# Designs tried in a protein design run: peptides against a protein of PDB entry 3V4L. Part 165

Target 1, 386 residues: chain A of PDB entry 3V4L
Amino acid sequence: GQPLAKDKVALLIGNMSYWEHPKLKAPLVDVYELTNLLRQLDFKVVSLLDLTEYEMCNAVDEFLLLLDKGVYGLLYYAGHGYENFGNSFMVPVDAPNPYRSENCLCVQNILKLMQEKETGLNVFLLDMCRKRNDYDDTIPILDALKVTANIVFGYATCQGAEAFEIQHSGLANGIFMKFLKDRLLEDKKITVLLDEVAEDMGKCHLTKGRQALEIRSSLSEKRALTDPVQGAPCSAEALVRNLQWAKAHELPESMCLKFQCGVHIQLGFAAEFSNVMIIYTSIVHKPPEIIMCDAYVTDFPLDLDIDPKHANKGTPEETGSYLVSKDLPKHCLYTRLSSLQKLKEHLIFTVCLSYQYSGLEDTVEEKQEVNVGKPLIAKLDMHRGL

## One batch from the design tools (peptide; made by RFdiffusion4, then SolubleMPNN)

Design b2_p18_7_s3 (from b2_p18_7, 8 letters changed)
Fold by OpenDDE base, seed 4:
Structure b2_p18_7_s3 (fold): chain B 386 residues (1-386), chain A 18 residues (1-18)
Amino acid sequence: as target 1 above (386 residues)
Amino acid sequence: MVERSTEQLDEDTTLVEM
């Protein structure tokens, strides 16, 4: 019969905004596009940008809580990385220069933990360099892997080689994601799908002789990303997994704020990623005696590192949000919160209405405090593990 | 027929190491 997944769970990490290393661009688009494709494949997707070492560890731990017997697990990573002694290391954004294995996440350690969960399929898609790190001579002591015959690695590049992003004047994919996205929805054994992606990449004149997909697999069954999820979550574990995932993806409800001057503001929320939210404000009612009014958001928690220069923009793009701008309401003020994983407490902020009456030169301000609880990934309390 | 949008990689395409 066709293989069935008990469930399907994916963790996607895109690191770009490195502190001590070159900044990347492709992981933004790659994580977003892959999220949308995996959702069409009935994956529960957690998508995270710009994680520190600690935040990456916590994201992996939360991902492992979603895994169980017969669940399909997919880990995607785009960012800096290296490979020493056949072990792949994902580099966090706060990694020192030079970085070492102690500053990085070992993919083979994650695989071990996935095997302890008795997963139905383990897929790793690693869009990172695989050069040796000459500053790290540490041989990782890996525990013996179980013989599960359900493992697939898709490496964006060969061992000892670089992965590349395409830099155009706009947003572009990494070369791996550029070809992967065209085939990901195909009902094929995952190793056959990746082999076809490797053939498509091999036809690219830009990457020919510079980057080639490597497939490493131990897969005894015809498993595909298209494999149907086993029917209604009848197990307590499946219900818990669904609730945990839903908790991490719950947006605040849109609210209507009423000011004393008679202005009504709609406050709305949109998810770009599991840790990235856009707040938008729109004026839904204005008394005729008020000639001008704007609704600004301010007084955010310091842990979110919101630059006021990038807040309250007339377009989503001016906040750095290029991907979801088409789905957002127009004619708002927009603020992008890119670090929701850092939120320890409730998201409390101020909505400041600045307005002017007809025939008065003075601007008047009214303020309302808003508590939206813990949005998206902030509900997982990733920082409470200390 | 899914039109494969072969985005012509313009000659000015720069590869940057990840």
Scores: peptide ipSAE 0.276, ipTM 0.688, DockQ to the pose 0.224
Fold by OpenDDE base, seed 1:
Formats: C-alpha cells, sequence, structure tokens
Structure b2_p18_7_s3 (fold): chain B 386 residues (1-386), chain A 18 residues (1-18)
C-alpha cells in the first residue's frame, strides 16, 4: 500500500536581511512559494523570515515539538551557509563577520533531534552555499546518528560549491527553488523527485558547471511528500500538534472601529508568513460633512522595529509586500509587520483617524487603541527562554 | 500540457551567491 504519514510538518526559514553579510532576495519568494506548495501537500507549514541565531534556535525547538513517531518532518533553509567537514551550518541574520559554528545552526544537530522523535521521514532542503568557512576550524563532535533509513538531504549545490539566486528586476527564485517548485507536487519517492529536479537544473545553461543539486539519502522506503496523512488525530499528541500549528497561524479577527465623528473604519489582517503580517485599514462609512479622512496605524511595540516611513502605504508593494498583494482588499492603507517573532507582549497599537470637515481648514484627529493579542507566531512565545 | 513557462532568463540576469 502507499505509505501513510502520521502527520506532515515543515519549517521553512528564509534569511535575507543580514546585518554583516550581503543581503539576499530569493529566500522571500522561495519560502512563500514552497509554503503554498507544501500546504497543497497537507503539510503544517511554519514559514519564517530573517531570524537571529536565538530566533532560529527557538523556531527549530518549536518545530521539534511538532514532530512525533511517524510524522514527516521537512526543514527548508534559504540563506547564507557553509559546510565544514560534512556538517552544514545555516547562518542567522545577526551572525558576525566572520561567522563561526558557534554563531550558526548545525543541520546535523537538528537531524539528531529529529531522529529522537522517531519521525517517519526527515527531509532537509538546503538552499545555501556549501563552501568551507576558513575562519572556522571547529570540528563539531557529533554523536553517531541512529540508522533510521528515513533521511533525505537535497542540497542546492555540490560540496564545496556555491548556490545562486537569480537577481533580476522584480521577484525571482533561487536556482534550486526554480526547478524544485515545478516537480514538488509529483507523486514520486522524494529521492526520485529530487533526481528529476537535478536533471532539470543540469539542463540550465546558467548553472551548468556552477551549481548542481546533490542528493544524500538513506531512505529505504518509497516515501513521497504526496503520502496521505493518516486519518483524524486520535492521539493527545496529534491534538497538541494541531493546536500548536493553528495558534501559529491564527490571525486577529477583522474589526470595525467607530469614531465619534461618525467615521467607520475596517481594520483587517493578512498573513504573508508565520512572522509577517499585513495590517490594512479602510474607510467603510464617512459622514457627508467630512470631505477627507485617512486611518493611520501607529504606536506599535518597539520590539517590532516598525519604521513609520514604511507604514500606512497606499499599496502593499510600497510596504515590501509583493506576494500577498493580489489577495488583499484594494483602496486601503497598508502596514507590514515583518518581525512578529520579536513580540513579547500583546500587539497593541493606535488607529489614528485624521479628517477634515467641509468648510473648516483645520484637520481633526481621533485615536483608538487596539489590542489584537498575540498574532501568528507570537502565540508560540518563542522568547520564553529569557 | 502544462506549458512549462520557459521564462527566458533575460540577458541581464545576474547570479548572486547565496
Amino acid sequence: as target 1 above (386 residues)
Amino acid sequence: MVERSTEQLDEDTTLVEM
């Protein structure tokens, strides 16, 4: 019979906005497109952008809490990385220059922890460079991995080689994701699927002799990403996993705010990623005596590092939200909250209505404080270790 | 027939190391 997954869980990390390293672009699109594809495959997906070392550790710990016996675990990473002595290191956005193993997450350590969960399948998709870091001679003493015969690595590039993104005008994928996305939904053994992706990438003239997919696998069973989830969650652990995932994806409810002047505002929320939310405001009712009015959001928690220059934009794209803009309501003001993992408390902010009456030159302002609780990933309290 | 969008990688496509 076709293998069954007890559940399917994915953690996707895209690091782009490095502090001390070159900024990337592809991880934004790659994480978004892969999230949508894995959701079509009935994966529970946590998608995170621009994580610090501490935030990456916490994201991995939360991902490991979602893993259990017979669960399919998928880790995708896009960003800077290196490989020393066959150990892969994912580079956080706050990594110093030069970075070392102590500043980075070792994928083989994550694999060890995944093996302790007795997972049904472990897939690592590593869209990062595999060059040696000559500034780090540390050989991590890893304990011997268990022989679980359920491990698949898809490396975007060969050992000691570079991975590349396509930089063009607009949104572009990394080279690996460009070919992976075309096949990811195919009902094939994951190693066969990745081998076909390798063949497709090998036909690309741009990457020929520069980047080639490497597959490392111990997978003895015919496991596919298309394998159906075993029916209704009958275990307490499966219920906890479903609740934890649901919490990480729960948006605030849309609100209708009523101001004293008689203006009504719709306040809405959309998820771009598990740590990225768009707030949008629209005027749904305006008294005829009010000639102009705008509804601004302000007074965000300092932990979110919201630049007011990027808030309250007339388009989602002006906030840096290019991916979900088609699904957003039109004729709003938009604000992108890109660091919800930093939120320690409830998301409290001010809605400020600025308006003008007919025949008055002066603008009037009314304010309402809004508490939306902990949105999306902020519900997981990834900061509990401080 | 899934039209493989062979988006021609335009001549101005720069590969950047990740």
Scores: peptide ipSAE 0.300, ipTM 0.679, DockQ to the pose 0.256
Fold by OpenDDE base, seed 3:
Structure b2_p18_7_s3 (fold): chain B 386 residues (1-386), chain A 18 residues (1-18)
Amino acid sequence: as target 1 above (386 residues)
Amino acid sequence: MVERSTEQLDEDTTLVEM
C-alpha cells in the first residue's frame, strides 16, 4: 500500500540578517515559497527568520515536541553554514566572527533526537555552504546514529563547495530552492524527486560547474512528501501536536476601534512567517467635520526592537514586506513586526489617531492601548530560560 | 570577513555566495 504519515511537520529557518557576517537575501523568499508548498502537502510548517543561537535551539526543541512515532519531520535551513568531518553546522545570526561549533547548531545532533522520536521519515534540506571552517578544530563526539533507514539529506551544494543565491530585480532565490520548488509537489519517492532536482540544476548554465545538489540517503522505503496523513487524530499525542502547532499560528482577531471624535479604525493582522506579522490600520468611518486623519501604531514592547522609521508605511513593501502585499487590504498604514520570537509579554501597543477639524489648523491626537495577547510563535514562549 | 563573491552572469542576474 502507499505509506502513511502519522503526521507531517516542518521547521524552516532562514537566516539572512547576520550581525558579524555578510547579509543574505534568498532565505526570505526561499522560506516563504517552501512554506506555501509544504502547506499544500499537508505539512504543519513553522517558518522562522533571523534566529539567534538561543532562538534556534528553542525552535528545534519545539519542533522535536511535534515529532512522534511515524511522523514525517522536515528541517529546511537557508543561511550561512559549514561542514567539518561530515557534520553540518547551521550558523545563527548572532554568531561571532569567526564562529565555531559551540556557536552553531549541529544537524546530526538534531537527527539523533529525531531518531529517538521514532519518526517515519527524516528530511534535511540544507541550503548553505559546505566549506570546512578552519577556525573550528573541534571534532564533534557524536553518539552513533541508529540504523533507521528513513534519512534523506538534500544538500544545496557538494562537500567543500559553496552555495549561491540568484539576485534578479531586487529579489533573490537560492539556486537550490529555484529548482526544488518546481518538483516539490510531485508524487515521487523523495530521493527520486531530489535526483530530478539535481538533473535540472545540472542543465542550468548558471550553476554548471559551480553548484551541484548532493543527496545522502538511507531511505529503504518508497516515502514521498505527498504521502497522505493518517486520518483524524485519535491519539492524545496527535491532539497535543495539533494544539501546539495551532497555538504557534493563531493571528489576533481584527478589531474595530472607536475614538471619542467619532472616527472608527479597523485594526488587522496578517502572518508573513511564524515570527513575522504585519499590522495594518484603516479608517472605516470619519465624521464630516474631520478633514484629515491618520491612525498610527506606536509604543511597542522594547523586546521587539521596532524602528519607528519603518512603522506606519503607506505600502507593505516600504516595511520590507514584499511577499504578502497582494493579500493585504489596500489604503492602510502598515507595520511589520519581524521578531515575534523575542516577545516576552503580551503584544501591547498604542493606536494613535492624529486628526484635524475643518477650519482649525491644529492637529488633535487621541490614543487607545491595544492588547492582542501573544501572536503566532510568541505563544510558544521561545525566550523561556533567559 | 570573507568578502561575498558577487558575479554578474547577465545584465539583470547576479550570483551571490551564501
Scores: peptide ipSAE 0.282, ipTM 0.689, DockQ to the pose 0.584
Fold by OpenDDE base, seed 5:
Structure b2_p18_7_s3 (fold): chain B 386 residues (1-386), chain A 18 residues (1-18)
Amino acid sequence: as target 1 above (386 residues)
Amino acid sequence: MVERSTEQLDEDTTLVEM
């Protein structure tokens, strides 16, 4: 019969805004496009941008809680990385220069933990460099992996080689994602799908002799990303997994705020990623006696590090939100919260209305505090140490 | 539906190491 997944779970990490290393661009687009494709494949997707070492560890731990016997697990990483002695290291955004193994996440350690869950399929897609780090001489003593026939690695490049992103005037993919996205929805064994992606990359004149996909697999079964999820979640574990995923994806409900002057403001929320939310405000009712009014959001929690200069923009693009801008309501003020994983408490902020009456020169202000609880990934309390 | 801009990688396409 066709293989069935008990469930499908994906963690996608895109690191681009490095503190001590060159900034990247592709991980933004790559994580977004891959998220949308994996959702069409019935994956529960957590998508995270710009994680510190601590935040990456917690994201992996939360992902591992979603894994269980017969579940399909997919980990995608795009960012800086290296490979020493056949061990792949993902570099967090706060990694020092030079970075070492103690500052990075070892993929083989994550694989060990995934194997303990008895998953039905483990897919690692590593869109990073595989050069040796000469500043790290540490030989990680990895415990022997269990002999399992359900592992697939897609490395964006060969051992000791670079991975590349496309720099153009616009948003572009990394080379690996450019070819992967075209085939990802195909009903094929995952290794066959990746072999076809490798052939497509090998035909590209820009990547030929610079970047080539490497596939490492123990997969003895015909498993595909298209394999259907086994029916209604009847187990307690499936219910827990669904609840845990739902917590990381719950947006605040849209609100209609009413001010004393009779102005009504619509407050709305959109997810760009699991840790990135757009707040938008619009004036939906204005009394005729009010000639001018502006509504802006302010007084955000300090944990979010929101620069007021980047808040309350006339377009989503002015906030750095290029991907979801077409799906947002028009004629709003937009604010992008890009670090929801840092939020320790409820998201409380102020909506301030500044307005002027006809025939009065003075501007009046009214304020309302809004508590939206913990949005998206902030419900997982990733900042709480275990 | 993100239109698959099959932007042909032109000769001016710069590859940058990740």
Scores: peptide ipSAE 0.265, ipTM 0.707, DockQ to the pose 0.242

Design b2_p18_7_s4 (from b2_p18_7, 10 letters changed)
Fold by OpenDDE base, seed 2:
Structure b2_p18_7_s4 (fold): chain B 386 residues (1-386), chain A 18 residues (1-18)
Amino acid sequence: as target 1 above (386 residues)
Amino acid sequence: MVERSRIKLNEETELVEM
């Protein structure tokens, strides 16, 4: 019979905004495109941008809580990385220069923990460089991995080689994701699918002799990303997993705010990633005596580090949101809340209405405080050290 | 610092090391 997954869970991490290292651009688009494809494949996807070491550790721990016997686990990483002695290291955004293994997450340590969950399939997609870090002389003594015939690594590049992003007209895509996205929905054994992606990369004049996909697999069974999820959650653990994932993806409900002047504002929310939300405001009713009015959001929690100069933009693109703009209502003011993982409290902010009456020179202001609880990933309390 | 490779393909397109 066709293999069944007990469930399918993916953690996607894209690190771009490094503190002490060169900034990337591709992980934004690549995490977004992969999220949309894996959702079409019935994966529960957690998508996270720009994580610190501590936040990456917590994201992995939360991902491991979603894993169980016969679950398909997929980890994707796009960002800076290195490979020492066959161990792959993902570099957090707060990593020092130079970074070492103690500042980074070892993928083989994550694999060990995934093997303890008795997963049905473990897929690692590593869109990072595999150069040796000569500043790290540590030889990780990894505990012996269990012999499981269910592991697949897709490396964006060969051992000791570079991975690249294609920057064109201000946008960027990783080379690996550019080819992976065209094949990912195919009903094929995951190793066969990755071999076809490797062939497509090898035929491309841009990548030929620069970057080549490497596949490492112990996968003895014909398992595909298209394998159907086993029906209704039949265990308490499956119910808990579904509830945890649902909590991490719950948006605030849209609100209609009414001001004393008779202006009505629609406040709406959209998810770009599990830790990135767009707030949008629109004026839905204006009395005719009000000649001008604007609705601004302000007074965000300090943990979010929101610069007011980047808030309340006339387009989603001016906030840095290029991907979800087509799915947003038009003629709003837009604010992008990145780093929702940093939110310790409820998301409380102020909606400020500035308006002018016909024949008065002075602007009038009205304010309303809004509490939307903990949006998206902020419900997982990733800042509480377990 | 590992010097990041940049490869200009044309006037508008570059490969940048990740």
Scores: peptide ipSAE 0.422, ipTM 0.882, DockQ to the pose 0.725
Fold by OpenDDE base, seed 4:
Formats: sequence, structure tokens, C-alpha cells
Structure b2_p18_7_s4 (fold): chain B 386 residues (1-386), chain A 18 residues (1-18)
Amino acid sequence: as target 1 above (386 residues)
Amino acid sequence: MVERSRIKLNEETELVEM
């Protein structure tokens, strides 16, 4: 019969905003596109951008809590990386220059932990360089992997080679994701699907002789990303997993704020990623005597590192939100919260209404404090112990 | 310092090492 997944869970990490390394652009689009495709495949997707070492460790730990016997686990990473002695290292955004294995996450360690969960399938999609880091002479002592025959690695490049993003006219895509996205929904054994992606990438004249997909697999069964989730009554563990995922993806409810001047503001929330939320404000009612009226969001928690110069923009694009802008209401002020994983407390902020009456020169302000609790990934308390 | 390659293909297109 067709294999069944007990459930399907994916962690997608895109690191771009490196402190001590060249900034990338492709991980933004590639994580977003892959998230949408994996959701169509009935994956529970956690999508995270710009994680520190500590935040990446916690994201992996939370991902491992979503894994259980017969669950399909997929890890995607786009960002800087290296490979030493057949061990793949994902580079966090706070990694020093040069970085070492002690500053990075070892993919083979994650695989070991996934095997302890008795997963039905383990897929790693690694959109990173596989060059040796000559500044890291550490030979990691890894525990021996179990013979589970359910492992697939899709490396964006060959051993010792570079992976590239194509930057064109301000947009970027990883070369791997460019070809993967066109086939990801196909009902094929995952190794066959990746082989077809490798053939498509091999036709690209831009990367010929520079980058080629490498597939490493030990997959004894005809497992596909299209394999249906087992529709049997959820075990207690499956219910807990569903609740944990739902908790990490719960948006604040849209609010209607009423000010003393008679102005009504709609406050709305949209998820771009599991750690990235757009706040938007719109004037839904204005008395005729008020000639000018703007609703700003201010006084964010310091943990979010919100620059006021990037808040309260007239377009989503001016906040750096290019992907969800079409799904957002028009004629709002927009603020992008890109670091929800850093939120230790409830998201409390101020809505400031600035307005002017007809025939008065002075601007009047009214303020309301808003508490929206812990939005999205902030509910997982990824910063416990900092 | 870990060096990263940048390959300009034309005026509008660059390959950047990941």
C-alpha cells in the first residue's frame, strides 16, 4: 500500500542578517515559498528567519518535540554553512568571524535526535555552502547513527563546493529552491523527485560547473512528501503535537479601538513567518470635524529591537515585507516585528492617535495601551534561561 | 576571515555564495 505518515512536520530556517558575515537575500523568499508548498502537502510548518545560535538550538528542540514514531520530519536550512569531515554545520546570524563548530549547529546531531524519535522519514534540505572551514580543525565526535533506512539529504551543492543565491534587480532566490519549488508537489519517491531537481539544475548555464545538487539517501521505502497523514483518531501525543503547533501559529485577534475624540481604529495582525508579524492600523471611522488623523504604534518591548524609523510605514514593502503585502489590507500604517523569538514578556505596545481639528493649529494625541499576549512563536518561550 | 565569493554575471545579476 502507499506509505502513511503519522504526521508531517517541517522546520524551515533562513539566516540572512549576519552580524560578522556577508548578508544574504534568498533565504527570505525561499523559506516563504517552501512554507507555502509544504502547507499544501499537509505539513505543520515552523518558519523562522535570522536566528542566533541559542535561538537555533531552541528552534530545533521545539521541532523535535513535534516529532514522534512514524512522523515525517523535514529540516530546511538556507544560509551560510560549511562541511568538515562529512559533518554539515549551519551558521547562526551571531556567529563570529571566523566561526567554529562550537558556534554552529551540526545537522548530523539533529539527525541523531530525530532517529531517537522513531520518525517515519527524515528529510534534510541544506541550501548552504559545503566548503571546508579551515579555521575549524575540530573533529566532532558524533554518536553512531541508527540504521533506520528513512534518511534523505538534499544538498544544494557538492562536497567541498559553494552554494549560490542569484541576486537580480533586488530580488534573490537560492538556485536549489528555484528548481525544487517546481517539483516539490509531485507524487514521487522523495529521492526520485530530488534526482529530477538535480537534472533541472544541471541544465542551468549559470551554475554549470559551479553548483550541483547532491543526494545522499538511505531510504528503503517508497516515501513521498505527498504521502497522506494517517486520518485515525489522534493519539494523545498527536493531539499534544497539534496543540503545540497551533500555539506557535496563533495570531492576536483583530481589535477595534475607540478614542475619546470619536475616531475608531482597526488594529490587525498578519503572519509572514512563525517569528515575523505585521501589525497594521487603519482609520475605520473619523468625525467630520477631524481633518487629519494618523494611528501610530509605539512603545514596543526592548527585546524586539524595533527601530522607530522602520515602524508605521505607508506600505508593507517599506517595512521589508514584500511577500505578504498582497494579502494585507490597503491604506494602513504597517509595522514589521521580525524577531518574535526574542519576546520574553507579553507583546504590549501603545497605539497613539495623532489628529487635528478643523480650525485648530495644534495636533492632539490620544494613547491606548494594547496587550496581545505572546503572538506566534513567542508562545514557545524560545528565550527561556536568557 | 571566512571569505565568500561574489560573481557578477552582468550589471543586474550576481551570484552570492551562501
Scores: peptide ipSAE 0.480, ipTM 0.923, DockQ to the pose 0.797
Fold by OpenDDE base, seed 1:
Structure b2_p18_7_s4 (fold): chain B 386 residues (1-386), chain A 18 residues (1-18)
Amino acid sequence: as target 1 above (386 residues)
Amino acid sequence: MVERSRIKLNEETELVEM
């Protein structure tokens, strides 16, 4: 019969905004596009941008809690990386320059932990460089991996080689994702799918002799990303997994704020990623005596590191939100909250209404505090390990 | 410092090492 997945879970990490390393751009689009494709494949997807070492460790730990016997686990990483002695290291955004293995996440350690979960399939998609880091001479003594015959690595490049993003006219895509996305929905054994992606990449004149996909697999069964999820969750663990995933994707409810001047504001929320939310405000009612009014959001928790210069924009794109802008209501003010993983407390902020009456030159302000609890990934309390 | 390659293909297109 067709193989069944007990469930399908994916963790996607895109690191771009490095502190001490060159900034990337492709991981934004690549994580978003892959998230949408994996959702069409009935994956439970956690998508995270710009994680520190600590945040990456916690994201992996939370991902491992979602894994169980017969679950398909997919880890995608796009960002800086290296490979020493056949060990792949994902570089966090806070990694020092030079970084070492102690500052990075070893993929083979994650694989070991995934094998302990008795997963049905383990897929690693590593959109990172595989050059040796000459500043790190550490040879990790890895315990012998179990013979599970369910492991697939898709490396964006060959051993010792570079992976690239294509930056064109301000947009960027990873070369690997550019070809992967066109085939990801195909009902094929995952190793066959990746082999076809490798052939497509090999035909590209831009990558020829610079980057080639490498597939490493022990997969003995015909398993595909299209394999159906087993029906209704029959175990307590499956229910917990579903609830945990749902909790990490729960948006605040849209609310209507009423000000004393008679202005009504709609406050809405949209998820761009599991750790990135757009807040939008719109004026839904204005008394005729008020000639001008705007609804600003301010006084965000300091943990979110929100620059007020990037808040309250007339377009989603001006916030850096290029991906979900089509799904957002028009004629709002938009604020992009990145780094929701840093939120220790409830998301409390102020909605400030600035308005002007007809025939008065002075602007009037009214303020309301809003508490939306812990949105999205902030509900997982990724900081509880301190 | 870990060096990262940048390859200008044309005026508008660059390959950036990941």
Scores: peptide ipSAE 0.487, ipTM 0.919, DockQ to the pose 0.796
Fold by OpenDDE base, seed 5:
Structure b2_p18_7_s4 (fold): chain B 386 residues (1-386), chain A 18 residues (1-18)
Amino acid sequence: as target 1 above (386 residues)
Amino acid sequence: MVERSRIKLNEETELVEM
């Protein structure tokens, strides 16, 4: 019969806004496109942008809690990386220059922990460089990996080589994701699918002689990303996994705020990523005696590091939200919260209404505090050390 | 310092090392 997945879980990390390293652009689009494809494949996807070392560790730990016997696990990483002595290191956004293994996440350590879960399939997709870091002299003493089947690595490049993003006219894609996305939905054994992606990359004149996909596999069974999920969650562990995933994807409900002046504001929320939310406000009712009114969001928790100059924009694009702008209502003010993983408390903020009456020169202000609880990834309390 | 390559292909297109 066709193999069944007990469940399907994916963690996607895109690091682009490095503090001490060159900024990338492709991880934004590549994580978003891959998220949408994996959702069509019935994966529970956690998508995270711009993680620190501590936040990456916690994201991996939470992902490992979702893994269990017969579950399909997929880890995707796009960002800076290196490879020393056959060990792959993912570079967090807060990594120093130069970075060392102590500042980075070792993929082989994550693999060791995944092997303990008796997963039905483990897929690593590593869209990063595999050059040696000569500033890191650490020889990691990796414990012997268990002799387990059903592991697949897709490396965007060969050992000792570079991986690239293509930047064109303000847009960027990783070379690996450019070819992977066209085949990802195919009902094929995952190693056959990745081999076809490698052939497509090998035909590209931009990639030829610069970057080539490497496949490392112990996959002894015919497993595909298209393999159906086993039906209704019948175990306590499956229910817990579904609840943990649901927590990381729960948006606040849309609110209608009523001010004393008779103005009504619609407040709405949209997810761009598991740690990135757009807040939008619109005036849905205005009394005729009010000639002008604007509704601003302000007084965000300090943990989110929200610059007021970047809040309350007339377009989603002015916030840096290019991907979800088509799905947002028009004629709002938009605010992008890009670091929800830093939120320690409930998301409490103020809606400030500034308005003017006909025949009065002075502006009047009314304020309402809004508590939306912990949105999206903030429900996992990633800032609490396990 | 860890160096990263940038390869200009034309006026509008570059490869940036990841």
Scores: peptide ipSAE 0.495, ipTM 0.927, DockQ to the pose 0.782

